# Ledger of designs, part 12: peptides against a protein of PDB entry 4GXB

Target 1, 277 residues: chain A of PDB entry 4GXB
Amino acid sequence: VPTEEVSLEVLLSNGQKVLVNVLTSDQTEDVLEAVAAKLDLPDDLIGYFSLFLVREKEDGAFSFVRKLQEFELPYVSVTSLRSQEYKIVLRKSYWDSAYDDDVMENRVGLNLLYAQTVSDIERGWILVTKEQHRQLKSLQEKVSKKEFLRLAQTLRHYGYLRFDACVADFPEKDCPVVVSAGNSELSLQLRLPGQQLREGSFRVTRMRCWRVTSSVPLPSGSTSSPGRGRGEVRLELAFEYLMSKDRLQWVTITSPQAIMMSICLQSMVDELMVKKS

## One batch from the design tools (peptide; aimed at target 1 M207 M273)

Design b1_p12_1_s2 (made by RFdiffusion4, then SolubleMPNN; from b1_p12_1, 6 letters changed)
Fold by OpenDDE base, seed 4:
Structure b1_p12_1_s2 (fold): chain B 277 residues (1-277), chain A 12 residues (1-12)
Amino acid sequence: as target 1 above (277 residues)
Amino acid sequence: MEEVFENPVFEP
C-alpha cells in the first residue's frame, strides 16, 4: 500500500470518536501515539492502553475481535475488512486495578478510565447490585470521577472483558455460556435448563496450556448444525485446567472470539510474569 | 489449524 496521509477514526469504549491524521504505513504504536497526542495523554501513560479491532453490533455494542499487534498497520487492518461494522477501539490493556492509580493521576487518564468504566457498567460487563448502581449514578451525576472509579474497582468483574454468548463443553456438552476475561481468570457464566445461574472461575495459574483451533466443518450428510452455513470457520479455545490435585481436564469453548480470548489469556499471563520478576 | 500456548505461570 502506498504511503498516504489519511484520517483514521479511533473509538473510545463509550463510542466517542477520536479522529487522527496518520500515514497508511503507521504501525500500531504510531497510531496509538497519535491518539494519545490528540487526547493530550502523556507519553508515560501510553503503555497502559492498546488498540483493539472490534465489530460494532446493531445496538452499538462492541464485539472484540482481537488486539492490534505492534507490527500491524491499523488503517490497513480495519479497512481491509471492507465492512463499516469494524472499528478500532482504545481501551486500557492491563488487568490489575492497582495500575489505575498511575493512570488516574493524570486528568486525561482519569477521563479514559471513567468513560470505559461507565460504558462497561452500562453494557453489563461489570456486575452491580441495585444499591451499587444507585451509588454509581449519584457519583456520575456529580461527575465525581475518582470516587466513581474507587467504588467501581470494588465491583464484580471490574476490568473484565465480556464476550458474546457462546458454547462450552463444560460442565456439559453444548452448554450455553457467557465468558468474561479479567483478574487473571476466565469466568464462565452458565444457565442450564432448570438450574440457577452458575459461574465457573478458571484461574490462569491453574491452566497448564491453552490452544486455539480453527476448522471447517465437513458437510456431514444428515445433521447440518443448525445456524452455521456450509464452509464457516469454527473457532475454539481449549485450555487444560487443573480441576483438583493431579487432575487435569480440557475445557473447550466454541466461539468466534476464541482468538480474542487467547489474546486475553496471553496478556494476563504476561502481566503475571512481570509481577513475578 | 491449531496453535498451542504453554503457560509459564502454571502452578501444579
Scores: peptide ipSAE 0.642, ipTM 0.969, DockQ to the pose 0.868
OpenDDE base, seeds 1, 2, 3, 5: peptide ipSAE 0.640, 0.642, 0.642, 0.640; ipTM 0.969, 0.969, 0.969, 0.969

Design b1_p12_1_s3 (made by RFdiffusion4, then SolubleMPNN; from b1_p12_1, 7 letters changed)
Fold by OpenDDE base, seed 2:
Structure b1_p12_1_s3 (fold): chain B 277 residues (1-277), chain A 12 residues (1-12)
Amino acid sequence: as target 1 above (277 residues)
Amino acid sequence: MSETFENPVFEP
């Protein structure tokens, strides 16, 4: 792609559009800086956010595809897909809620976290009780963003990234699950007919390794999962988990978001490494 | 294709 000035749309978690003028040759950090400048986010807070490639669903929800890497050209990355469904989204890129303290001291940072959190609650990524929802709504009506965030930080799956419904081989083969990543874990939620919600919590510190596998399914007479055509690449995330003392077990998640899940794992690992050093 | 990642923060 020839180097030229272009207008690039970057979305916030709530779908707010941020238009930036960048070069087609601008790398991820350049675009991120442009977005930050447009939002008046200070330079010292840029590192708390990242750009993500997402697929926008019909209902406006975002399916996270991957984090844009440093060497990527965001304009090229999104436009090369030749689909208007793909968007670039700005989102916080850390897991420890303690870092919220650094971000929320700035008005713009606070607004970004607030907008993201509101969106995550509305989308059901953050789990709330009826009473908590009432409290949050009250705070939202008062536009008490700091208090809203403080309450939100105590909620189940605060700071988690929720993935689209997929399939896992845990607790049994071909289980429909909803995977969420956060707090140095993968949460697998399963609701079987007539049963209570079951959650498997897989802490990153108990994962020996993980693997992303891409394969092309053989033509089988079985009904492919809804939305996958014949010959479409199947992605799997498998991780070897310490279930108990001296007992490692592989857990496999079949999801088109397997790459994103892996990125989340790596990101959580990286953050833990920083804390350990 | 498969890519495996070893976890440096694994605690056995």
Scores: peptide ipSAE 0.654, ipTM 0.970, DockQ to the pose 0.877
OpenDDE base, seeds 1, 3, 4, 5: peptide ipSAE 0.653, 0.652, 0.652, 0.652; ipTM 0.970, 0.970, 0.970, 0.970

Design b1_p12_1_s4 (made by RFdiffusion4, then SolubleMPNN; from b1_p12_1, 7 letters changed)
Fold by OpenDDE base, seed 3:
Structure b1_p12_1_s4 (fold): chain B 277 residues (1-277), chain A 12 residues (1-12)
Amino acid sequence: as target 1 above (277 residues)
Amino acid sequence: MEEVFENPVFEA
């Protein structure tokens, strides 16, 4: 791609558009720096955020596709998909809420976390009771961002990334689940027929390994799952989990976001490694 | 295609 100056749109979690002038040859970090500069985010806080490739759904929700890698050219990565549904989103890239303290010290950082958290609550990524929701709304109306975040930090699935509904083989085969990644775990929420909502929590520290598998289903004549066109790649994330003492079991999630799930796992692992060092 | 990731923070 020839090097040209272009206007690139980067979205915040709340859908706010940040337009930056970048080169088509600018790598992910260059674009991130440009976004930071546009937002007046200090350089020392840039590392707390990342650029993500997402697919915007009809309802405006973001389906996270992957984190943009360092070697990538964000302009090329998003435009090469030839669909306006794909967007670049700025989001915090750490998991431990303790790092919020560093980010919240800065006005811009605070605003970014606030906007993200509001969005996550609105999208149902963060789970709230009726009373908590009332309190959050009150704080939002008052624009008390710090207090809002402090309350939000106590909420279930704060800081989690929620994925689209998918299928797992746990606890039963072909079980519909909603996966969320955060707090060094994968949370699998499921509702079996006639049962209450259940959650399986899979701590990263109990995962021996994980794998991402891509396969092209053979055109089996019979079971045309109605929604999958002929030739769609099936993605799976599987992890080997220590269920009990000396008992490892594979859990497999079938999801088009399997890559993103794997990225989350790696990111959580990396963060844990930093804490151990 | 398959990619396998070993977890260095695995606690047995």
Scores: peptide ipSAE 0.643, ipTM 0.968, DockQ to the pose 0.891
OpenDDE base, seeds 1, 2, 4, 5: peptide ipSAE 0.640, 0.641, 0.641, 0.639; ipTM 0.968, 0.968, 0.968, 0.968

Design b1_p12_2 (made by RFdiffusion4)
Pose (drawn by RFdiffusion4):
Structure b1_p12_2 (pose): chain A 263 residues (1-190, 198-221, 229-277), chain P 12 residues (1-12)
Amino acid sequence: VPTEEVSLEVLLSNGQKVLVNVLTSDQTEDVLEAVAAKLDLPDDLIGYFSLFLVREKEDGAFSFVRKLQEFELPYVSVTSLRSQEYKIVLRKSYWDSAYDDDVMENRVGLNLLYAQTVSDIERGWILVTKEQHRQLKSLQEKVSKKEFLRLAQTLRHYGYLRFDACVADFPEKDCPVVVSAGNSELSLQLREGSFRVTRMRCWRVTSSVPLPSGGRGEVRLELAFEYLMSKDRLQWVTITSPQAIMMSICLQSMVDELMVKKS
Amino acid sequence: SETLFHNPAFES
């Protein structure tokens, strides 16, 4: 892409706009640094956040497509799709909530975690009852951002990434499920199954050839993981999802974080 | 297409 200065909108998890001037040839880290500079996020906290390509739904919710890799050009990644429904999003990119402690030491880092947690609750990524949700919106007005976040860290599925509803062959073939990734596991809500990353020997992403539109082709995508169900018993679990690649990225990210910790 | 990943954190 010829080098040219452009304006790029990067959204926070709650949809707040962050406008940055970047080059069409800037890579992911360059764009991330420009967003951090605009938000006044310290350099030493940039590594706790990443940029994601998402599809914004009619209701404003985001369906995560992929985390942008180091070699990618974010302006090109989003513009090449030729659709205003696709956005670049900044979100925390670690899994263990112990890292929240490092981020919350800074006012901007705390504000970012607070904003995405509020959105996570509003969009049902964090699981609460109708009554609990009522209480939380109230506590939100009455408590500091820090206190609100400490409470949120104890809520069900805090720190998980939720995927569009899809199907899986667990427990039975073609079961409708909601899949979420977090806390070193995949959660399948059918009843529920919890599949630990450390019990996955491997996982595979497969795709059909592109098919005519039922002007975009369609592809059947699957993410299958080989799971140690019990001693010396491995069983494949298959999820059929247009977000199979994002699920695979989350599994790799969670495995990588476990290994960094082990080291 | 098919892509396979092996988990280095696997626990038998």

Design b1_p12_2_s1 (made by RFdiffusion4, then SolubleMPNN; from b1_p12_2, 6 letters changed)
Fold by OpenDDE base, seed 3:
Structure b1_p12_2_s1 (fold): chain B 277 residues (1-277), chain A 12 residues (1-12)
Amino acid sequence: as target 1 above (277 residues)
Amino acid sequence: MEEIFNNPVFEA
């Protein structure tokens, strides 16, 4: 791609558009720096955020596709998909809420976390009770961002990334689940027929390994799942989990976001490694 | 295709 100056749109979690002038040859970090500069985010806080490739749904929700890698050219990565549904989103890239303290010390950082958290609550990524929701709304109306975040930090699935509904083989085969990644775990929420909502928590520290598998289903004549066009790649994330002492079991999630789930796992692992060092 | 990731923070 010839090197040209272009205007690139980067979205915040709340859908706010940040337009940056970059080169088509600018790598992910270059674009991130440009976004930071546009937002007046200090350089020392840039590392707390990442650029993500997302697919914007009809309802405006973001389906996270993957984190943009360092070697990537964000302009090329998003435009090569030839669909306006794909966007680049700025989001915090750490998991431990303790790092919020560093980010919140800066006005811009605070605003970014606030916007993200508001969005996550609105999208149902963060689970709230009726009373908590009332409190959050009150704080939002007052624009008390710090207090809002402090309350939000106590909420279930704060800091989690929620994925689109998918299928897992746990606890039963072909079980519909909603997966969320955060707090060094994968949370699998499921509702079996006639049952209450259940959650399986899979801590990263109990995962021996994980794998991402891509397969092209053979055109089996019979079971045309109506929605999967002929030739769609099936993605699976499987992890080997220590269920009990000396008992490892594979859990498999079938999801088009399997890659993103794997990225989350790796990111959580990396963060844990930093804490152990 | 399959890609396997080992977990260095695995606690047995």
Scores: peptide ipSAE 0.613, ipTM 0.965, DockQ to the pose 0.893
OpenDDE base, seeds 1, 2, 4, 5: peptide ipSAE 0.611, 0.611, 0.611, 0.611; ipTM 0.964, 0.964, 0.964, 0.964

Design b1_p12_2_s2 (made by RFdiffusion4, then SolubleMPNN; from b1_p12_2, 6 letters changed; failed a check: a repeat of another design)
Amino acid sequence: MEEVFENPVFEP

Design b1_p12_2_s3 (made by RFdiffusion4, then SolubleMPNN; from b1_p12_2, 6 letters changed)
Fold by OpenDDE base, seed 3:
Structure b1_p12_2_s3 (fold): chain B 277 residues (1-277), chain A 12 residues (1-12)
Amino acid sequence: as target 1 above (277 residues)
Amino acid sequence: MEEVFENPVFEA
């Protein structure tokens, strides 16, 4: 791609558009720096955020596709998909809420976390009771961002990334689940027929390994799952989990976001490694 | 295609 100056749109979690002038040859970090500069985010806080490739759904929700890698050219990565549904989103890239303290010290950082958290609550990524929701709304109306975040930090699935509904083989085969990644775990929420909502929590520290598998289903004549066109790649994330003492079991999630799930796992692992060092 | 990731923070 020839090097040209272009206007690139980067979205915040709340859908706010940040337009930056970048080169088509600018790598992910260059674009991130440009976004930071546009937002007046200090350089020392840039590392707390990342650029993500997402697919915007009809309802405006973001389906996270992957984190943009360092070697990538964000302009090329998003435009090469030839669909306006794909967007670049700025989001915090750490998991431990303790790092919020560093980010919240800065006005811009605070605003970014606030906007993200509001969005996550609105999208149902963060789970709230009726009373908590009332309190959050009150704080939002008052624009008390710090207090809002402090309350939000106590909420279930704060800081989690929620994925689209998918299928797992746990606890039963072909079980519909909603996966969320955060707090060094994968949370699998499921509702079996006639049962209450259940959650399986899979701590990263109990995962021996994980794998991402891509396969092209053979055109089996019979079971045309109605929604999958002929030739769609099936993605799976599987992890080997220590269920009990000396008992490892594979859990497999079938999801088009399997890559993103794997990225989350790696990111959580990396963060844990930093804490151990 | 398959990619396998070993977890260095695995606690047995």
Scores: peptide ipSAE 0.643, ipTM 0.968, DockQ to the pose 0.892
OpenDDE base, seeds 1, 2, 4, 5: peptide ipSAE 0.640, 0.641, 0.641, 0.639; ipTM 0.968, 0.968, 0.968, 0.968

Design b1_p12_2_s4 (made by RFdiffusion4, then SolubleMPNN; from b1_p12_2, 6 letters changed)
Fold by OpenDDE base, seed 3:
Structure b1_p12_2_s4 (fold): chain B 277 residues (1-277), chain A 12 residues (1-12)
Amino acid sequence: as target 1 above (277 residues)
Amino acid sequence: MEQVFENPVFEA
C-alpha cells in the first residue's frame, strides 16, 4: 500500500469517534499514539490501552474480533475487510482493576475508563442488581466519574470482556453459553432448559494450556446448520483445565471469537507473569 | 490449523 496521509476513525467504547490523521503505513503503536495525542492522553498512560478490531452489530454492539498486533497497519487491517461493519476501538488492555488507579489520576484516563464502564454496563457486560443500577444511574446523572468507577469496580464482571453467545461442550455437549473473560478467568454462563442460570468459572492459573483450532467443515450433505454458509471456518478454543487434584479435562468452546478469547487468555497470562516478576 | 499455548502461570 502506498504511504499516504489518511483520516482514520477510532471509536471509544461508547461509540465516540476519534478522527486521527495518520499514514497508511503507521503501525498500531503509531496510531495509538495519534489517538492518545488527539485525546490529550499522556504518553505514560498509552500502555494501558490497546486498539481492537471489532465488528459493529446492527444494535451498535461491538463483537471483538482481535487485538491489533504491533506489526499491523490499522488502516490496512480495517479497510482490507471491505466492510463498514468493522471498526477500530480503543479500550483498556489490562485486567487488574488496581491499574485503574493509575489511569484515573488523569482526567482523560478517567474519562476513558468512565465511558468504557458506562458502555459495559449498558451492554450487560457488567452484571448489576436493581439497586446497584439505581446507584450507578444516580452517579452518572451527577457525572461523578470517580465514584461511579469505584462502585463499578465492585460489580460482578467488572473489567470483563463479554463475547457473543456461542457453544461449549461443558457441562454438556453443545451447550449454549455466554463466555466472558476477566479477572484471570473465563466465565461460562449457561442456562439449560428448565434450569437456573449457571456460571462456570475457569481460572487461568488452572489452565495447563489452551489451543485454537480452525477447521473447514466438510460439506456434509445433511446437517446444514441454517446459518453457516458452505465453507465457513469453524473456530474453537479448547483449554485443558485442572478440575480437581490430578484431574485435567479439556473444555472446548466453539465460537467465531475463539481467536479473541485466546488473545484474552494470553493477555491475562502476561499480566500475571508481570505480577510474579 | 491448530495453535497450542502453554500456560507458564499454571499452578498444579
Scores: peptide ipSAE 0.649, ipTM 0.969, DockQ to the pose 0.892
OpenDDE base, seeds 1, 2, 4, 5: peptide ipSAE 0.648, 0.647, 0.648, 0.646; ipTM 0.969, 0.969, 0.969, 0.968

Design b1_p12_3 (made by RFdiffusion4)
Pose (drawn by RFdiffusion4):
Structure b1_p12_3 (pose): chain A 263 residues (1-190, 198-221, 229-277), chain P 12 residues (1-12)
Amino acid sequence: VPTEEVSLEVLLSNGQKVLVNVLTSDQTEDVLEAVAAKLDLPDDLIGYFSLFLVREKEDGAFSFVRKLQEFELPYVSVTSLRSQEYKIVLRKSYWDSAYDDDVMENRVGLNLLYAQTVSDIERGWILVTKEQHRQLKSLQEKVSKKEFLRLAQTLRHYGYLRFDACVADFPEKDCPVVVSAGNSELSLQLREGSFRVTRMRCWRVTSSVPLPSGGRGEVRLELAFEYLMSKDRLQWVTITSPQAIMMSICLQSMVDELMVKKS
Amino acid sequence: LFAGSALPYTVH
C-alpha cells in the first residue's frame, strides 16, 4: 500500500471513539502506540492491550473476528473489507485477572478496564441475574471505578470473551451452544461443559471451500479440539462457528500465557 | 498435561 497519512477510528469495547492519525503502511504496533498516546496510556502498559478486528452488529455489540497480528496493517485490514460494519477495537489482551493489578495502578489503565467491564456486563459476557444486574448498575453510581472493578472480578465469566451463538457436537451432535473463552478454558453453555486448555492435546481449524452465496461466498468453519476426557481417553470436540479462527486465536493466547507463567 | 497448539489449517 502506498504510504499516506489517514485518520483511523479505533473503538473501545463500549464503542467510544478514539481517532488517530496514522500511516496506511503502519503496522499493528505503530497503530497501538498511536492509540495509547492519544489516550495517555503509559508505554509500559501498552503490552496489556491489543487491537482486534470486529463486526459491529445492529445493536452495537461486537463479534470478534481476529486479534491483529504484528505484521498486519490495521488501516488496510479494516478498509479492505469494504464495509462500514467492520471496526478496529482496543481491548485488554491478557487472561489472568492478576494482571489487572498492574493495569489498575494507572488512572488511564483503570479507566479502560472499567469501561470494558461495564460493557461486558451490559452485553452479557459477564453472567449475572436480572436482579444482580440491577444492583450492579446501582453500585456503579455509588462506588469508585476501582471498587466496581474489584467487585466485577468476582463475577461469573469476568475476563472471558464471548462468541456468537453457534453449534457443537458436545454433548450431542448439532447442539446449539454459546462458547466463551477465559480462565484457561472454553466454556460451552448448551447445561454447561468446561474444557480446560491444559487438557487439550491439540486443536484444528478446518474450512469448506468457498460456496456460492445463499456477492460474498460462504464457508463452513469448524474448530475441533482433542480433549483428555479421562485417563488415556482422548476425544475430539467439534464446534461449528464462523468465528472458529478467533476461538483458535484465544486457545493459543491462553496456552501462551500459561507457558509464559510456567517459565 | 499438555501445552497444545493448533494443527496446520486445512480446507476440505

Design b1_p12_3_s1 (made by RFdiffusion4, then SolubleMPNN; from b1_p12_3, 6 letters changed)
Fold by OpenDDE base, seed 5:
Structure b1_p12_3_s1 (fold): chain B 277 residues (1-277), chain A 12 residues (1-12)
Amino acid sequence: as target 1 above (277 residues)
Amino acid sequence: LFFGKPLPPEVY
């Protein structure tokens, strides 16, 4: 791709557009720095955020595809897909809420965390009771961003990424599940027929290993998945989990976001390793 | 395509 100056759109979690002038040859960090400069985010806070490739759904929700890697050219990565549904999103890229304290000390950092958290609540990524929702709305009306975040930090699935509905082979074969990643775990929410909502917690510290596989269904295979065209790539995330003492079991999640799930797992492990060092 | 990683012992 020839090196040219271009206008690139980067979205915040709430859909706010940030337009930056970059080179087509600018790598992920260069684009991130340009976005930070446009937002007036200090250089020392850039490392708390990352750029993600997402697919915007019809309802305006984001399906996270993957984190952009350091060697990537964000302009090329998004435009090569030749679909306007693909976007670049800025989001915080750490898991421990303790790091919020560093980010919240800056006005711009505070605003970014606030906007992300509001969006995550509105999208149902963060789980709230009726009373908690009332309290959050009151704080939002008062524009008490710090107090809003302090309350939000106590809520279930604060800081989690929520994935699109998918399928797992646990606890039963072909179970519809909603997966969320955060707090060093994968949370699998499911409702079996006639049962209450259940949540399975899979802590990364009890995973021996994980893998992502891709396959192309055979043309003769009955596409059991409504809406998947014949020949679409099937992605699976499988992890080997310590269910009990000396009992390992594989759990497999079938999802087009399997790559993103694996990125989350690695990121959570990396952060844990930094804290233990 | 297949890729995967074992967790390091230090994570346990």
Scores: peptide ipSAE 0.035, ipTM 0.742, DockQ to the pose 0.115
OpenDDE base, seeds 1, 2, 3, 4: peptide ipSAE 0.035, 0.034, 0.034, 0.035; ipTM 0.729, 0.736, 0.731, 0.739

Design b1_p12_3_s2 (made by RFdiffusion4, then SolubleMPNN; from b1_p12_3, 8 letters changed)
Fold by OpenDDE base, seed 1:
Structure b1_p12_3_s2 (fold): chain B 277 residues (1-277), chain A 12 residues (1-12)
Amino acid sequence: as target 1 above (277 residues)
Amino acid sequence: MFFGKPLPPVTY
């Protein structure tokens, strides 16, 4: 792609548009710096955020595709897909809520975390009781952003990334699940017939390994599962998990977001390694 | 069973 100056749209988690003038040859960090400058985010806070490639769903929700890598050219990465559904989103890129303290000290950082948290609650990524929801609304009405975040930090799945509904082979084959990544785990939420919503937790510290695989389903004659056309690439995340003492078991999640799930796993592991050093 | 306790009702 020729080096040209272009206007690039970057979205915040709440869908707010940030327009930046960049070069088509600008790498991820260059674009991130441009976004930070546009928002008046100080340089020392840039590292707490990343750019993500997402697909905007019909309801305006974001399906995360992947984190943009350092070597990527964000303009090319998004435009090469030739679909207006694909967007670049700015989001915090750490897992430990302790890092919120550093970000919240700055007005712009505070606003970004607040906007993200409000959006995550509205989308049902963060789980809230009726009482908690009432308290959050009261704080939102008062525009008490710090207090709002302090309460939010105590909520279930705060800081998690929620994926689209998918399928796992655990606890049963072809079990519909909603996967969320955060707090060094994959949370699998499911509702079995006649049961309440249940959550299974897979801690990354008990994962021996994981892999992403892609396959093209062979046109086996009969049961096209409703919704996946014949010939669509099937992505799977498989991880080998320590279920009990000396018992390893593979768990497989079938999802178009398997790559993003893998990125989350690696990111959580990396953060844990930094904390141990 | 590897699944935790049932989740309480959630409001979004």
Scores: peptide ipSAE 0.024, ipTM 0.613, DockQ to the pose 0.026
OpenDDE base, seeds 2, 3, 4, 5: peptide ipSAE 0.025, 0.018, 0.023, 0.022; ipTM 0.607, 0.592, 0.605, 0.614; seeds 2, 4 fail the geometry check

Design b1_p12_3_s3 (made by RFdiffusion4, then SolubleMPNN; from b1_p12_3, 7 letters changed)
Fold by OpenDDE base, seed 4:
Structure b1_p12_3_s3 (fold): chain B 277 residues (1-277), chain A 12 residues (1-12)
Amino acid sequence: as target 1 above (277 residues)
Amino acid sequence: LFEARPLPPVVY
């Protein structure tokens, strides 16, 4: 790709647009630095954020596709998809809310976390009770960003990434689930027939291994899965989980976001390793 | 252990 100066749009979690002038040859970190500079985010806080490739849904919600890797060229990565639905999003890239303390000390960092958190609540990624919602709205009306975040940090699924509805083979085959990643776990929300909505937790520390597979379903006989056209790529995340003492079981999630799920798993594991050091 | 629990009512 010839090196040219281009205007690149990077979105915040709330859809706010940040326009940066970069080179087509700029790598992920270069673009991230440009975004940070545009926002007046100090250099020492850049490492708390990452760029993500997302697909913008019709309702404006983001379906996370993957984290942009260091060697990637964000301009090329997004434009090569030849669809305006794909966007680059800036989001915090750590899981432990303790790191919020470092970020919140800076005005820009605080604003970024606030905007992300508001968006996550509005999108239902963070789970709130009616009372908590009232409290959050009150703080939002007062523009008390620090207090808002402190309350938000106590909420269920704070800091989680929520995925689009998908299917798992656990606890039953072809079980519709909503997966969220955070706090060193995959949370699976599901409702079995006649049951209440429940959440199951798969802690990464009990995952022996995981893998992503890509397959093209062959037209075999009568089982046309009605939902995916013949020849569509099927992505699966499978992990081997310690269900009980000395009992390993494979769990498979079928999702177009399987890659992103695996990235989250690796990221959570990496962060845990840093904390142990 | 896989732990499952009911979810409380959530407001979005």
Scores: peptide ipSAE 0.048, ipTM 0.782, DockQ to the pose 0.028
OpenDDE base, seeds 1, 2, 3, 5: peptide ipSAE 0.031, 0.027, 0.029, 0.034; ipTM 0.744, 0.715, 0.720, 0.703; seeds 2, 3 fail the geometry check

Design b1_p12_3_s4 (made by RFdiffusion4, then SolubleMPNN; from b1_p12_3, 6 letters changed)
Fold by OpenDDE base, seed 5:
Parts: C-alpha cells; sequence; structure tokens
Structure b1_p12_3_s4 (fold): chain B 277 residues (1-277), chain A 12 residues (1-12)
C-alpha cells in the first residue's frame, strides 16, 4: 500500500467514533498516539490502552478478534478484511484494577474507563444484582464517574473480556460455554440440562501450557456445527491444566475467538510477571 | 497454524 494520509475511524467501547488523520504506513503505536492526541489523553497514560480488531455484530456488540500487534499497520489490518463489520476499538489493556487509580487521576482517562465500564455492564460482561444495578444507575444519573467506577470495581467480572458463546470439551464433550478472561483466569460459565448455572475457574498460574490450532473440517457428511458452513476454519484453544496435585488435564475450547483468548492468557501472564519483579 | 506457550510448574 502506498504511503498516503487517510482518515481512520477508531471506536471507543461505547461506539463513540474517533476520527484520526494518519498515514497508511503508521504502525499501531503511531495510531494509538494519534487517538490519544485527539482525545487529549496524556502521553503517560497511552500505555494503559491498546487497539483491538473487532467484528461488530448485528446487535451492535463487539466480538474481539485480536489485539493489534506493534508491527501492524492498523489501516491495512482493518481495510484488508473488506468488510465494514470490522472495526478498530480502543480499550484499556491492563488487568489489575489497581492501575485504574493512575488512569482515573486524569479527566480523559476517567471518562474512558467510565464509558468502557458502562458499556461492559450494558453488554452483561460485568455481572450485577438488582440492587447493584439500581445503585449504578443512580450514580450514572448524578454523573458521579469516580464513585461509579469504585462500585463497579467490586462487581463480579469487572475488568473481564467476555467472549461469544462457544463450545468446550469440559466438563463434558461439546458443552456450550461462555468464556470470560480476567483476574488471571479463564472463567467458563455453563448450564447443563436440568442444572443450575455453573462457573469453572481456570487460573493461569495453574496452566502448564496452551496452544491455538486451526483446522479445516473435511467435507464429511457430518452435520457442521450450527452456524458454520462447510469448509470454515475451526479455531481451538487448548490448555493443559493442573486439576489437582500431579494431575494434568487438557481442556479445549472451540471458538472463532481462540486467538484473542490466547492473547488474553499471555497478557495476564505478562502482567503477573511484571508485578513479581 | 499453531501457537504455543508454557508456564513454569506450579509449586505447592
Amino acid sequence: as target 1 above (277 residues)
Amino acid sequence: MFFGRALPPVVY
């Protein structure tokens, strides 16, 4: 692609559009800096955010595809897909809520966290009781952003990324699950027939290893999984987990977001390693 | 396509 000046649209979590003038040759960090400048986000807070490639669903929700890598050209990455469903989204890129304190000290940072948190609650990524919802709405009406965030930080799955419904082989084969990543874990929510909602917590510290695999199903007369055409690429995330003392077991998640899940795992591990240093 | 990562053993 020739180097040209272009207008690139970057979305916030709430769908707010940020238009930035960048070069087609600008790398991820260059685009991120342009977005920060447009928002008047201080340079010292840029590192708390990242750009993500997402697919906008019919309901307007975002399905996270992957984090844009440093070497990528965001303009090329999104336009090469030749679909208007693909967007670039700005989101916070740390897991420990303690870092919210640094970001919240700035008005723009506060607004970004607030907008993201409101969106995550509306999407059902953050789990709230009726009473908590009432309290949050009251704070939202008062535009008490700091207090809103402080309450939100105490809520279940605050700071998690929630993935689209998918399938796992745990606890049973072909089990429908909803995976969420956060707080150094993968949370698998499932409801088996006749059972209550269950959550399996898989802490990254108990994962020996993980892998992502891609495969193309053979043209077999077998019924394709609902919603996938014949010949569509299947992605799987598999991790080897320490279930108990000296007992390792593989868990496999079949999801188009397997790559994003693996990125989350690595990111959580990296953050833990930084904290231990 | 294959991506793989490994972590140190969990110490009790």
Scores: peptide ipSAE 0.044, ipTM 0.728, DockQ to the pose 0.099
OpenDDE base, seeds 1, 2, 3, 4: peptide ipSAE 0.043, 0.042, 0.039, 0.039; ipTM 0.730, 0.727, 0.727, 0.730

